# Peptides against a protein of PDB entry 8PQO: the designs that were tried, part 3

Target 1, 252 residues: chain A of PDB entry 8PQO
Amino acid sequence: VLLKEYRVILPVSVDEYQVGQLYSVAEASKNETGGGEGVEVLVNEPYEKDGEKGQYTHKIYHLQSKVPTFVRMLAPEGALNIHEKAWNAYPYCRTVITNEYMKEDFLIKIETWHKPDLGTQENVHKLEPEAWKHVEAVYIDIADRSQVLSKDYKAEEDPAKFKSIKTGRGPLGPNWKQELVNQKDCPYMCAYKLVTVKFKWWGLQNKVENFIHKQERRLFTNFHRQLFCWLDKWVDLTMDDIRRMEEETKRQ

## One batch from the design tools (peptide; made by RFdiffusion4, then SolubleMPNN)

Design b1_p8_2_s3 (from b1_p8_2, 7 letters changed)
Fold by OpenDDE base, seed 3:
Structure b1_p8_2_s3 (fold): chain B 252 residues (1-252), chain A 8 residues (1-8)
Amino acid sequence: as target 1 above (252 residues)
Amino acid sequence: MKYLLLRQ
């Protein structure tokens, strides 16, 4: 098991981020060619549990069409089915990813708290002290080009070049996080993303767990760069506008 | 790589 807490600081409020996140998800999904292919939505409903209210989703990703024929023929039953269960109770979110074949030997869990701070809180997910000692805190700087793979880099998605016309926010210079503390009129937040990866297979555990964390870090970095650089597209949208856009995307 | 809608 490998745990890391990714801390993503953004020059947006927690309330703004709720809109920006949902918009950027919808936009990113449209830009993915074949985004619906091999995705089955089993459940998409409101939930209430232990005073937490939100949206529950259960999806299956069928990988049979995404692997070579020889892999498909040799794969055990359920090995190419990935289950995603997600609970969105903003400002708290949880996603659990499992595989039918690997059962308890494979887990990706992503737990996110959105807080109106600069990533300074310790153990926001309230882990036991002994478990918390094993968590690496990883800061993602959306302005730091060195954290972006050259193949993922786009100039229109660069926070160090983008300036919001609607809000005046950006471009984000090397010291933008320190400068933000002194800007009374600029909101800020941190997304605290506790990622738990379990891959219990002899000789492959560390390699696979580290690989998954590298992919999650890449995803979070690119997504939050997009979210910020799309600020002028979503900052004036309401939650009702977002719901309408989600319904339109489901009909396509 | 599919942006799993809630991997955010």
Scores: peptide ipSAE 0.097, ipTM 0.817, DockQ to the pose 0.499; fails the geometry check
Fold by OpenDDE base, seed 1:
Structure b1_p8_2_s3 (fold): chain B 252 residues (1-252), chain A 8 residues (1-8)
Amino acid sequence: as target 1 above (252 residues)
Amino acid sequence: MKYLLLRQ
């Protein structure tokens, strides 16, 4: 098991981020061909548990069409089915990813708190002290080009070049996070993403767990760069506008 | 794979 807490600081409010996240997910979904192909939605309902209220989703990702024929022919039953269970109780979110074949030997869990701070809270997920001491805190800087792979870099998705016309936010210089403290009119937040990866296969555990974390970090970096650079597209949208866009995307 | 991870 490998745990890391990714801390993503953004020059947006917690309330703005709720809209921006859903918009950016929907927009990224339109930009990828076949984004809905092989996705089955089993459940999408409101939930209430232990005082937490939100939206529960259960999806299956059927990977049979996304792997080479020889992999599909050799894959055990259920090995190409990925279950995603998500509890969205914003500003708290939890996602649990499992595989039918690997059962308890494979887990990705992502727990996110969105807080109106600069990523300074320790153990925001309230882990036991013995568990928390094994968590690596990883800061993602959306302005730092060195954190972006050359193949993922786009100039129109670069926070160090983007300036919002609607809000005046950006471009983000090297010291932008320190400068936020002095900018009374610029809201800020941190997404604290506790990622738990378990891959219980002898000789491959560390390699696969580290590889998954590398992909998560890459995804979070690129996504939050997009979210910020798309600020003018979503900042004036309501949650009802987002719901309509999600319904339109489900019909395509 | 990209969509699984963006809603998280």
Scores: peptide ipSAE 0.089, ipTM 0.808, DockQ to the pose 0.692
Fold by OpenDDE base, seed 5:
Structure b1_p8_2_s3 (fold): chain B 252 residues (1-252), chain A 8 residues (1-8)
Amino acid sequence: as target 1 above (252 residues)
Amino acid sequence: MKYLLLRQ
């Protein structure tokens, strides 16, 4: 088991981020040709549990068409089916990823709190003290180009070059997080993403768990760079505008 | 796969 808490600081409010996240997911989805192929939505309903209210989703990702033929022929039954269960109760979200073949030998859990701070809260997920001692805190800086793979870099998705016309925010210089404290009119937040990875196969545990964390970090970095550089596209949108865009994307 | 990871 490997736990890391990714802290993503952004020059947006918690309320702005709710719109920007949903927009950026929908937009990234449109840009991926065949991204909906092999996705089955089993459940999409409101839930209420223990005072938490939100949207529950259960999806299956069928990877059979997305892997080479030799991998498909050698894969055990259920090995290419990934289940995603998500509970979205913004500003809290939880996602649980499992595999039909691996069962108890594989788990990815991602728990996110969105807070109006600069990533300074310790143990925001209220883990037991013994569990918290084993969590690595990892800061993601969206302005730091060194955190981006050269193959993922785009100049139009660079926060160090982007300036919002609508809000005046950006470009983000090397000290942008320290400068935010002095800019009374610029909102800020942190997304605290606790990622738990379990892979119980002896001899492969550390290699696979570290590989998954590397992919999660890469994804969170690229997504939040896009979210910020798309600020002028989404900052004036309402939640009803986002719902219409999600419905249009489901029909394609 | 990118859809799994963007709502996380």
Scores: peptide ipSAE 0.094, ipTM 0.815, DockQ to the pose 0.676
Fold by OpenDDE base, seed 2:
Formats: structure tokens, sequence, C-alpha cells
Structure b1_p8_2_s3 (fold): chain B 252 residues (1-252), chain A 8 residues (1-8)
């Protein structure tokens, strides 16, 4: 098992981020010209549990069309089916990813708290002290180009070049987080993403767990760079506007 | 690996 807490600081409020996240997910899903093929939505309903209220989703990702034919022919039954269960109770979110073949030997859990701070809270997910000692805190800087793979880099998605016309926020220079503390009129938040990865195959555990964390970090970095650079597209949207966009995307 | 849909 490998645990890391990714801390993504953004020059947006917690309330703004709720809109921006949903917009950016919808927009990026439209740009993925093949994202719908092999996704089965089993459940999409409101839930209430232990005072938490939100939206529950259960999806299956059928990877049979996404792997080479020889991998598909050799893959055990259920090995190419990935279950995603998500509980969105913003400002808290939880996603659990499992595989039918690997059962208890494979888990990706992502637990996110959105807080109106600069990523300074320790153990926001309230882990046991012994478990918390094993969590690596990883800061993601959306302005740091060195954290972006050259193949993922786009100039229009660069926070160090983008300036919001509507809000005046950006461009984000190397010291933007320190400067933000002095800017009373600029909201900020941190997304604390606790990622738990479990891969219990002998000889492959550390390699696969580290690989998954590398992909998560990459995803979080690129997504939050897009979210910020799309600020002028979503900052004036309401939650009802987002719901309409989600319904339109489901019909495509 | 095409990115698993942008996670919440």
Amino acid sequence: as target 1 above (252 residues)
Amino acid sequence: MKYLLLRQ
C-alpha cells in the first residue's frame, strides 16, 4: 500500500471551485473523442449517509476495446473491467476504484477535502497517527512548468501565461502563492487529495503503486492547470448552468 | 492508457 496526499493550491474560492471542477470535467470529457465507448453507468443517484449528502455514481470501465488484441485474448475474466464508485458530497469527495479479477488485491481510493487555506492543514482526512506518518505530502504547483510533461504542455493551459479578464487573476509567477497571501481580494483554496494505492501482486507491488501515483499526479496537475486557465469560461456559471451542460453531454 | 475520466 502506498499513500500520498496531493495538495493543489488554487487562486479560487471553495465555492468557485465547485463550479469550475464540474465545468472542467464536462469540457475535458467532450475533448476525449473516445471516452464514452466502454463506460457503463450502473448507478447515478443522490445519497445521504452519516450526515453526508451528495451524489453517488457507480461506473464500469470496459477496457477490452482499449487494449491490444493479444492482451484481450490473454486477460482473465473481469481483468479488463474497472469499477469506479464515487461519492460527491462537496466539499468532500471520495472515489474508490476496484477490479473484478484482482478483488481485494487492487484498490485506488481518492479522498478529497477542499479547504479555504494554502495547504497548511496536517491530517485533514483524520488518519490514525501511525497511518499518517506513512503519508507523503506532495505539493502540486499549477504554475510550475517543470511538473508538466512536454507532451501534455499547451500554452493556452499555462497558468504562468494566462490572465483572467473577468477576475484579473494571473498570470501566476514563481512566487504567486506568497504574493497571494498579500492580495486580500484574491480568494484561495487547497484541494487535499489523499490517494491510497494497493496492488498486491508479488514482485510488482511497488512498481505498479508508484506508476499509479505518477499517473494521478499527472492527471491532477493537468486538470487544475486547465481549470484555472478556463476561469473566464466558468466563473459566471451557476450550478444550474452546470447541470444543463452535464445533461447535454450525456446525450452526445 | 487513455486517462480514466477526470476524477472528482
Scores: peptide ipSAE 0.091, ipTM 0.801, DockQ to the pose 0.471

Design b1_p8_2_s4 (from b1_p8_2, 5 letters changed)
Fold by OpenDDE base, seed 3:
Structure b1_p8_2_s4 (fold): chain B 252 residues (1-252), chain A 8 residues (1-8)
Amino acid sequence: as target 1 above (252 residues)
Amino acid sequence: FKYLLMRQ
């Protein structure tokens, strides 16, 4: 088991981020050729549990078309099916990823709190003190080009070059987080993403757990760079505008 | 794959 808390600071409010996240997910999904191929939506409904209210989704990712024929022929039953269960109760979100074949031997859990701070809260997910001692805190700086792989870098998705016309926010210089504290009119937030990875296979645990964390970090970095650089596209949108865009994306 | 995990 490997736990890391990714802290992503953004020059947006928690309320703005709700719109920006949904927009950026919809836009990114349009740009992914074949992104809906082999995705089955089993459940998409409102839920209420323990005072938490939100949207529950259960999806299956069928990987049979995404692997070589020899892998498909040798794969055990359920080995190529990935289940994603998601609870969106913004500003809290939870995703649980499992595999039918590996059962308890494979888990990815992503728990996110969105807070109106600069990533200064410790144990925001309220882990037991002994469990919290084993969590590595990882700061993601969306302006730091060194955190971006050269193959993922785009100049139009660079927060160090982008300036919002609508809000005046950006470009984000090397000290942008420190400067933000002095800018009374610029909102800020932190997304605290606790990622739990379990891969119980003898001799591969550490390699696979570290690899998954590397992919999650890459994903979070690229997404939040896009979210910020798309600010002028989404900042004036309502939640009803976002719902229409999601419905249009489901019809494609 | 990448974008569906980012909905949260």
Scores: peptide ipSAE 0.114, ipTM 0.835, DockQ to the pose 0.709
Fold by OpenDDE base, seed 1:
Structure b1_p8_2_s4 (fold): chain B 252 residues (1-252), chain A 8 residues (1-8)
Amino acid sequence: as target 1 above (252 residues)
Amino acid sequence: FKYLLMRQ
């Protein structure tokens, strides 16, 4: 098991981020070919549990069409089915990713708190002290080009070049987080993403767990760079506008 | 992986 807490600082409010996240998800899903193919939605309902209220989703991702024919022919039953269970109680979100074949030997869990701070809270997910001491805190800086792979870099998705016309936010210089504290008119937040990866296979555990974390970090970095650089596209949208866009995307 | 986590 490998735990990391990714802290993503953004020059947006917690309320703005709710819209911006859903917009950027929808937009990124349109830009990627085959995004709906092999996705089955089993459950999509409101939930209430332990004082948490939100939307519960259960999706299956069927990977049979996404792997080579020889892998598909050799794959055990359920090995190419990934279950995603998500509890969206914004500003708290939880995701649990499992596989039918690997059962308890595979887990990706992502727990996110969105807080109106600069990533200064310790143990926001309230882990036991013994568990918390094993969590690596990883700061993602959306302005830091060195955190972006050359193959993922786009100039139109660079926070160090982007300036929002609607909000006046950006470009983000090297010291943008320190400067933000002095800018009373610019909101800020941190997304605290506790990522738990378990891959229980002898000789491969550490390699696969580290690989998954590397992919998650890459995803979070690129996504939040996009979210910020798309600010002028989503900042004036309502949650009802987002719901309409999601319904239109489901009909395609 | 890229698709799974964005669509939440």
Scores: peptide ipSAE 0.095, ipTM 0.827, DockQ to the pose 0.588
Fold by OpenDDE base, seed 5:
Structure b1_p8_2_s4 (fold): chain B 252 residues (1-252), chain A 8 residues (1-8)
Amino acid sequence: as target 1 above (252 residues)
Amino acid sequence: FKYLLMRQ
């Protein structure tokens, strides 16, 4: 098991981020050719449990069409089906990823708190002290180009070049987080993303767990760069505007 | 797939 807490600081409010996240997920999904192929939505319903109230989703990702024919022919039954269970109780979210073939030998869990701070809270997920001492804290700086792979870099998605016309936010210089403390009118938040990766196969555990964390870090970095650089597209949208956009996308 | 995981 490998645990890391990714801390993503943004020059947006917790309330703004709720709209911006949903918009940016929808927009990024439209830009992926074949992003909807092999996704089955089993459940999408409200839930209430232990004082947590939100939206529950269960999706299956069928990877059979996304892998080469030789991989499909050699894959055990259920090995190419990934289950995603998500509990969205914003500002808290939990996602659990499992595989039918690997059962208890594979788990990805992502637990997120959105807080109106600069990523300074320790153990925001309230882990036991013995578990917390094994968590690596990883800061994601959306302005730091060195954290972006050259193949993922786009100038139109660079927070160090972008300036919001609607809000006046940006460009984000090397010291933008320190300067933000002096800007009384600029909101800020941190997304605290506790990622638990479990892969129990002997000899492959560390290699696969580190590989998954590398992919999650890359995903979080690129998405939050997009979210900030798309600020002028979503900052004036309401939650009702987002719901209409989601319904229109389901009909396509 | 890659971005649908972003509600995480």
Scores: peptide ipSAE 0.110, ipTM 0.835, DockQ to the pose 0.706
Fold by OpenDDE base, seed 2:
Structure b1_p8_2_s4 (fold): chain B 252 residues (1-252), chain A 8 residues (1-8)
Amino acid sequence: as target 1 above (252 residues)
Amino acid sequence: FKYLLMRQ
């Protein structure tokens, strides 16, 4: 098991981020041609549990079309089916990823708190002290180009170049987080993403767990760079505008 | 993976 808490600081409010997140997911989904093939939505309903209210989703990702034919022919039954269960109760979100074949030997859990701070809270997910000692805190800086792979870099998605016309926010210089503390009119938040990866296969555990964390970090970095650079596209949208965009994206 | 994780 490998645990990391990714802390993504953004020059947006927690309320703005709710709109920006949903917009950026919808927009990125439109830009990924062929991403809908092999996704089965089993459940998509509101839930209420233990005072938490939100949207529950259960999806299956069928990877059979995304692997080479020889891998598909040799793969055990259920090995290419990934279940995603997600509880979206913004500002709290949880996603649990499992595989039918590996059962208890594979887990990805991602728990997110969105807080109106600069990533200074310790153990926001309320882990036991002994479990918390094993969590690496990883700060993602959306302005730091060195955290971005050259193949993922786009100049139009660079927070160090982008300036919002609607809000005046950006460009984000090397010291933007320190400067933000002095800017009374600029909201800020941190997304605290506790990622738990479990891969119980002898000789491959550390390799696969580290690989998954590398992919998560890459995704969080790229997504939040997009979210910020798309600020002028979503900052004036309502939640009803977002719901319409999500419905249109489901029909494509 | 990309679709899974963008919603989080």
Scores: peptide ipSAE 0.105, ipTM 0.829, DockQ to the pose 0.615

Design b1_p8_3_s1 (from b1_p8_3, 7 letters changed)
Fold by OpenDDE base, seed 5:
Structure b1_p8_3_s1 (fold): chain B 252 residues (1-252), chain A 8 residues (1-8)
Amino acid sequence: as target 1 above (252 residues)
Amino acid sequence: MDYLLLRN
């Protein structure tokens, strides 16, 4: 088992982020070829449990059409079906990813708190001390070009070049986080993403767990760079606007 | 299309 807490600081409020996140997910989805092909939504309903209220989703990702023919032919039954269960109780979210074939030998759990701070809280997910001491805190700086793969880089999605016309935020220089403390009119937040990865196959555990974390970090970095650089597209939208956009995207 | 891990 490998645990890391990714901390993503953004020059937006917790309330703004809720809109921006949903917009950016929808927008990124439109840009992907093939759309929702291979995605089955089993459940999408409100939930209430132990005082937590939100939206529960259960999706299956069927990867049979997304892998080479020889992989599909050799794959064990259920190996190419990924289950995603998500509880969205913003500002808290939890996602659990499992595989039908691997069962208890495979788990990805992502738990996120969105807080109006600069990523300074320790153990925001309230882990036991013995577990917390093994968690690596990883800071993602959306302005740091060195954290972006060359193949993923786009100038129009570079926070170090982007300036919001509507809000005046950006461009983000090397010391933008320190400067933010002195800018009383600019909101900020941190997404604390505790990622738990379990892969219980002897000899491959560390390799696979580290690989998954590398992919998660890449995803979080690119997504939040886009979210910030698309600020002028979503900052004036309401939650009702977002819901309409999501419905339109589901029909495509 | 809902991206697998974008909302996490």
Scores: peptide ipSAE 0.082, ipTM 0.814, DockQ to the pose 0.525; fails the geometry check
Fold by OpenDDE base, seed 2:
Structure b1_p8_3_s1 (fold): chain B 252 residues (1-252), chain A 8 residues (1-8)
Amino acid sequence: as target 1 above (252 residues)
Amino acid sequence: MDYLLLRN
């Protein structure tokens, strides 16, 4: 098991982020070729549990069409089906990813708290001290070009170049986080993303777990760079606007 | 596949 807490600081408020996240997810989905093929939504309903209220979603990702034929032919039954269960109770979110074949031997859990701070809270997910001791805190700086793979880099998605016309935020220089503290008019938040990866196959555990974390970090980095650089596109949107956009996307 | 985890 490998645990890392990714801390993504953004010059947006927690409330703004809710809109921006949903918009950016929708926008990113439109840009991806192959869309919803192989995605089955089993459940999408509101939930209430232990005082937590939100939306519960259960999806299955069928990867049979996404792998080479020989892999598909050799893959055990269920090995190419990934279940994603998500509880969205913003500002808290939890996603659990499992595989039918690997069962308890595979788990990706992503738990996110969105807090109006600069990533300074320790153990925001309230882990046991012994567990927390083994968590690596990883700071993602959306302005740091060195954290972006060359193949992923786009100038139009570079926070170090982008300036929001609507809000005046950006560009984000090397010391933008320090400067932000002195800017009373600029909101900020941190997404604390605790990622738990379990891959209990002897000889492959560390390799796969580290690989998954690398992919998650890459995803978080790119996504939040986009989110910020798309600020002018979503900052004036309401949650109702987002809901309409989601409904329109479902009909396509 | 890249954004699958964020679509929730």
Scores: peptide ipSAE 0.068, ipTM 0.810, DockQ to the pose 0.700; fails the geometry check
Fold by OpenDDE base, seed 1:
Structure b1_p8_3_s1 (fold): chain B 252 residues (1-252), chain A 8 residues (1-8)
Amino acid sequence: as target 1 above (252 residues)
Amino acid sequence: MDYLLLRN
């Protein structure tokens, strides 16, 4: 098991981020070829548990069409079905990813708190001290080009170049986080993403767990760079606007 | 890279 807490600081409010996240996910999905193909939504309903209220979703990702024929032919039953269970109680979110074939031997859990701070809180997910001491805190700086793979880099998605016309935010220089403290009119938040990866195959555990974390970090970095650079597209939208957009996308 | 996992 490998745990890392990714801390993503953004010059947006917690309330703004809720809209921006949903917009950016929808936009990114449109830009991907085959977005939504092989995705089955089993459940999408409100939930209430232990005082937590939000939206629960259960999706199955059928990967049969995403792998070579020889892999599909050799894959055990259920090996190419990925289950995603998600609890969205913003500003808290939890996602659990499992595989039918691997059962308890495979888990990706992503737990996120969105806080109006600069990533300074320790153990925001309230882990036991013994567990917390094994968590690596990883800061993602959306303005740091060195954290972006050359193949992923787009100038129009570079926070160090982007200037929001609507809000006046950006471009983000090397010391933007320190300067933010002195900018009373600019909101800020941190997404604390605790990622737990478990892959219990002897000889491959560390390799696969580290690989998955590398992919998650890459995803978080690129996504939040996009989210910020798309600020002018979503900052004036309401949650009702987002809901309408999602409904329209489902009908297509 | 599929961004669908970030919806939640």
Scores: peptide ipSAE 0.074, ipTM 0.815, DockQ to the pose 0.685
Fold by OpenDDE base, seed 3:
Structure b1_p8_3_s1 (fold): chain B 252 residues (1-252), chain A 8 residues (1-8)
Amino acid sequence: as target 1 above (252 residues)
Amino acid sequence: MDYLLLRN
């Protein structure tokens, strides 16, 4: 098991982020070819549990069409079905990814708290002290180009170049986080993403767990760079606007 | 690609 807490600081408020996140997810989904193919939505409904209220989703990703024929033929039953269960109770979110075949031997869990701070809180997810001791805190700086793979880099999605016309935020210089503390007119937040990866297979555990973490980090980095650089597109939107956009995306 | 992971 490998645990890392990714901390993404953004020059937006927690309330703004709720809109921006949903917008950016919808926008990114439109840009993906083959979106939704092989995805089965089993559940999409509101939930209430232990005082937590939000939206629950259960999806299955069927990978049979995404692998070569010989892999399909050799794959055990359920090995190519990935289950994603997600609880969105913003500002808290949780996603659990499992595989039918591997059962307890495979787990990806992503738990996110969105806090109006600069990533300074320790153990925001309230882990046991012994567990927290083994968590690596990883800071993602959306302005740091060195954290972006060359193949992922787009100038129009570079926070170090972008300036919001509507808000005046950006561009984000090398010391933008330190400067933000002194800017009373600019809101800020941190997304604390605790990622738990378990891949219990002899000889492959460390390799696979580290690989998954690298992919998650890449995803978080690129997404939040987009979110910020798209600020002018979503900052004036309401939640009702977002709902309409989501409905339109479902119809395509 | 489903970006549901990005929502959470």
Scores: peptide ipSAE 0.069, ipTM 0.812, DockQ to the pose 0.562

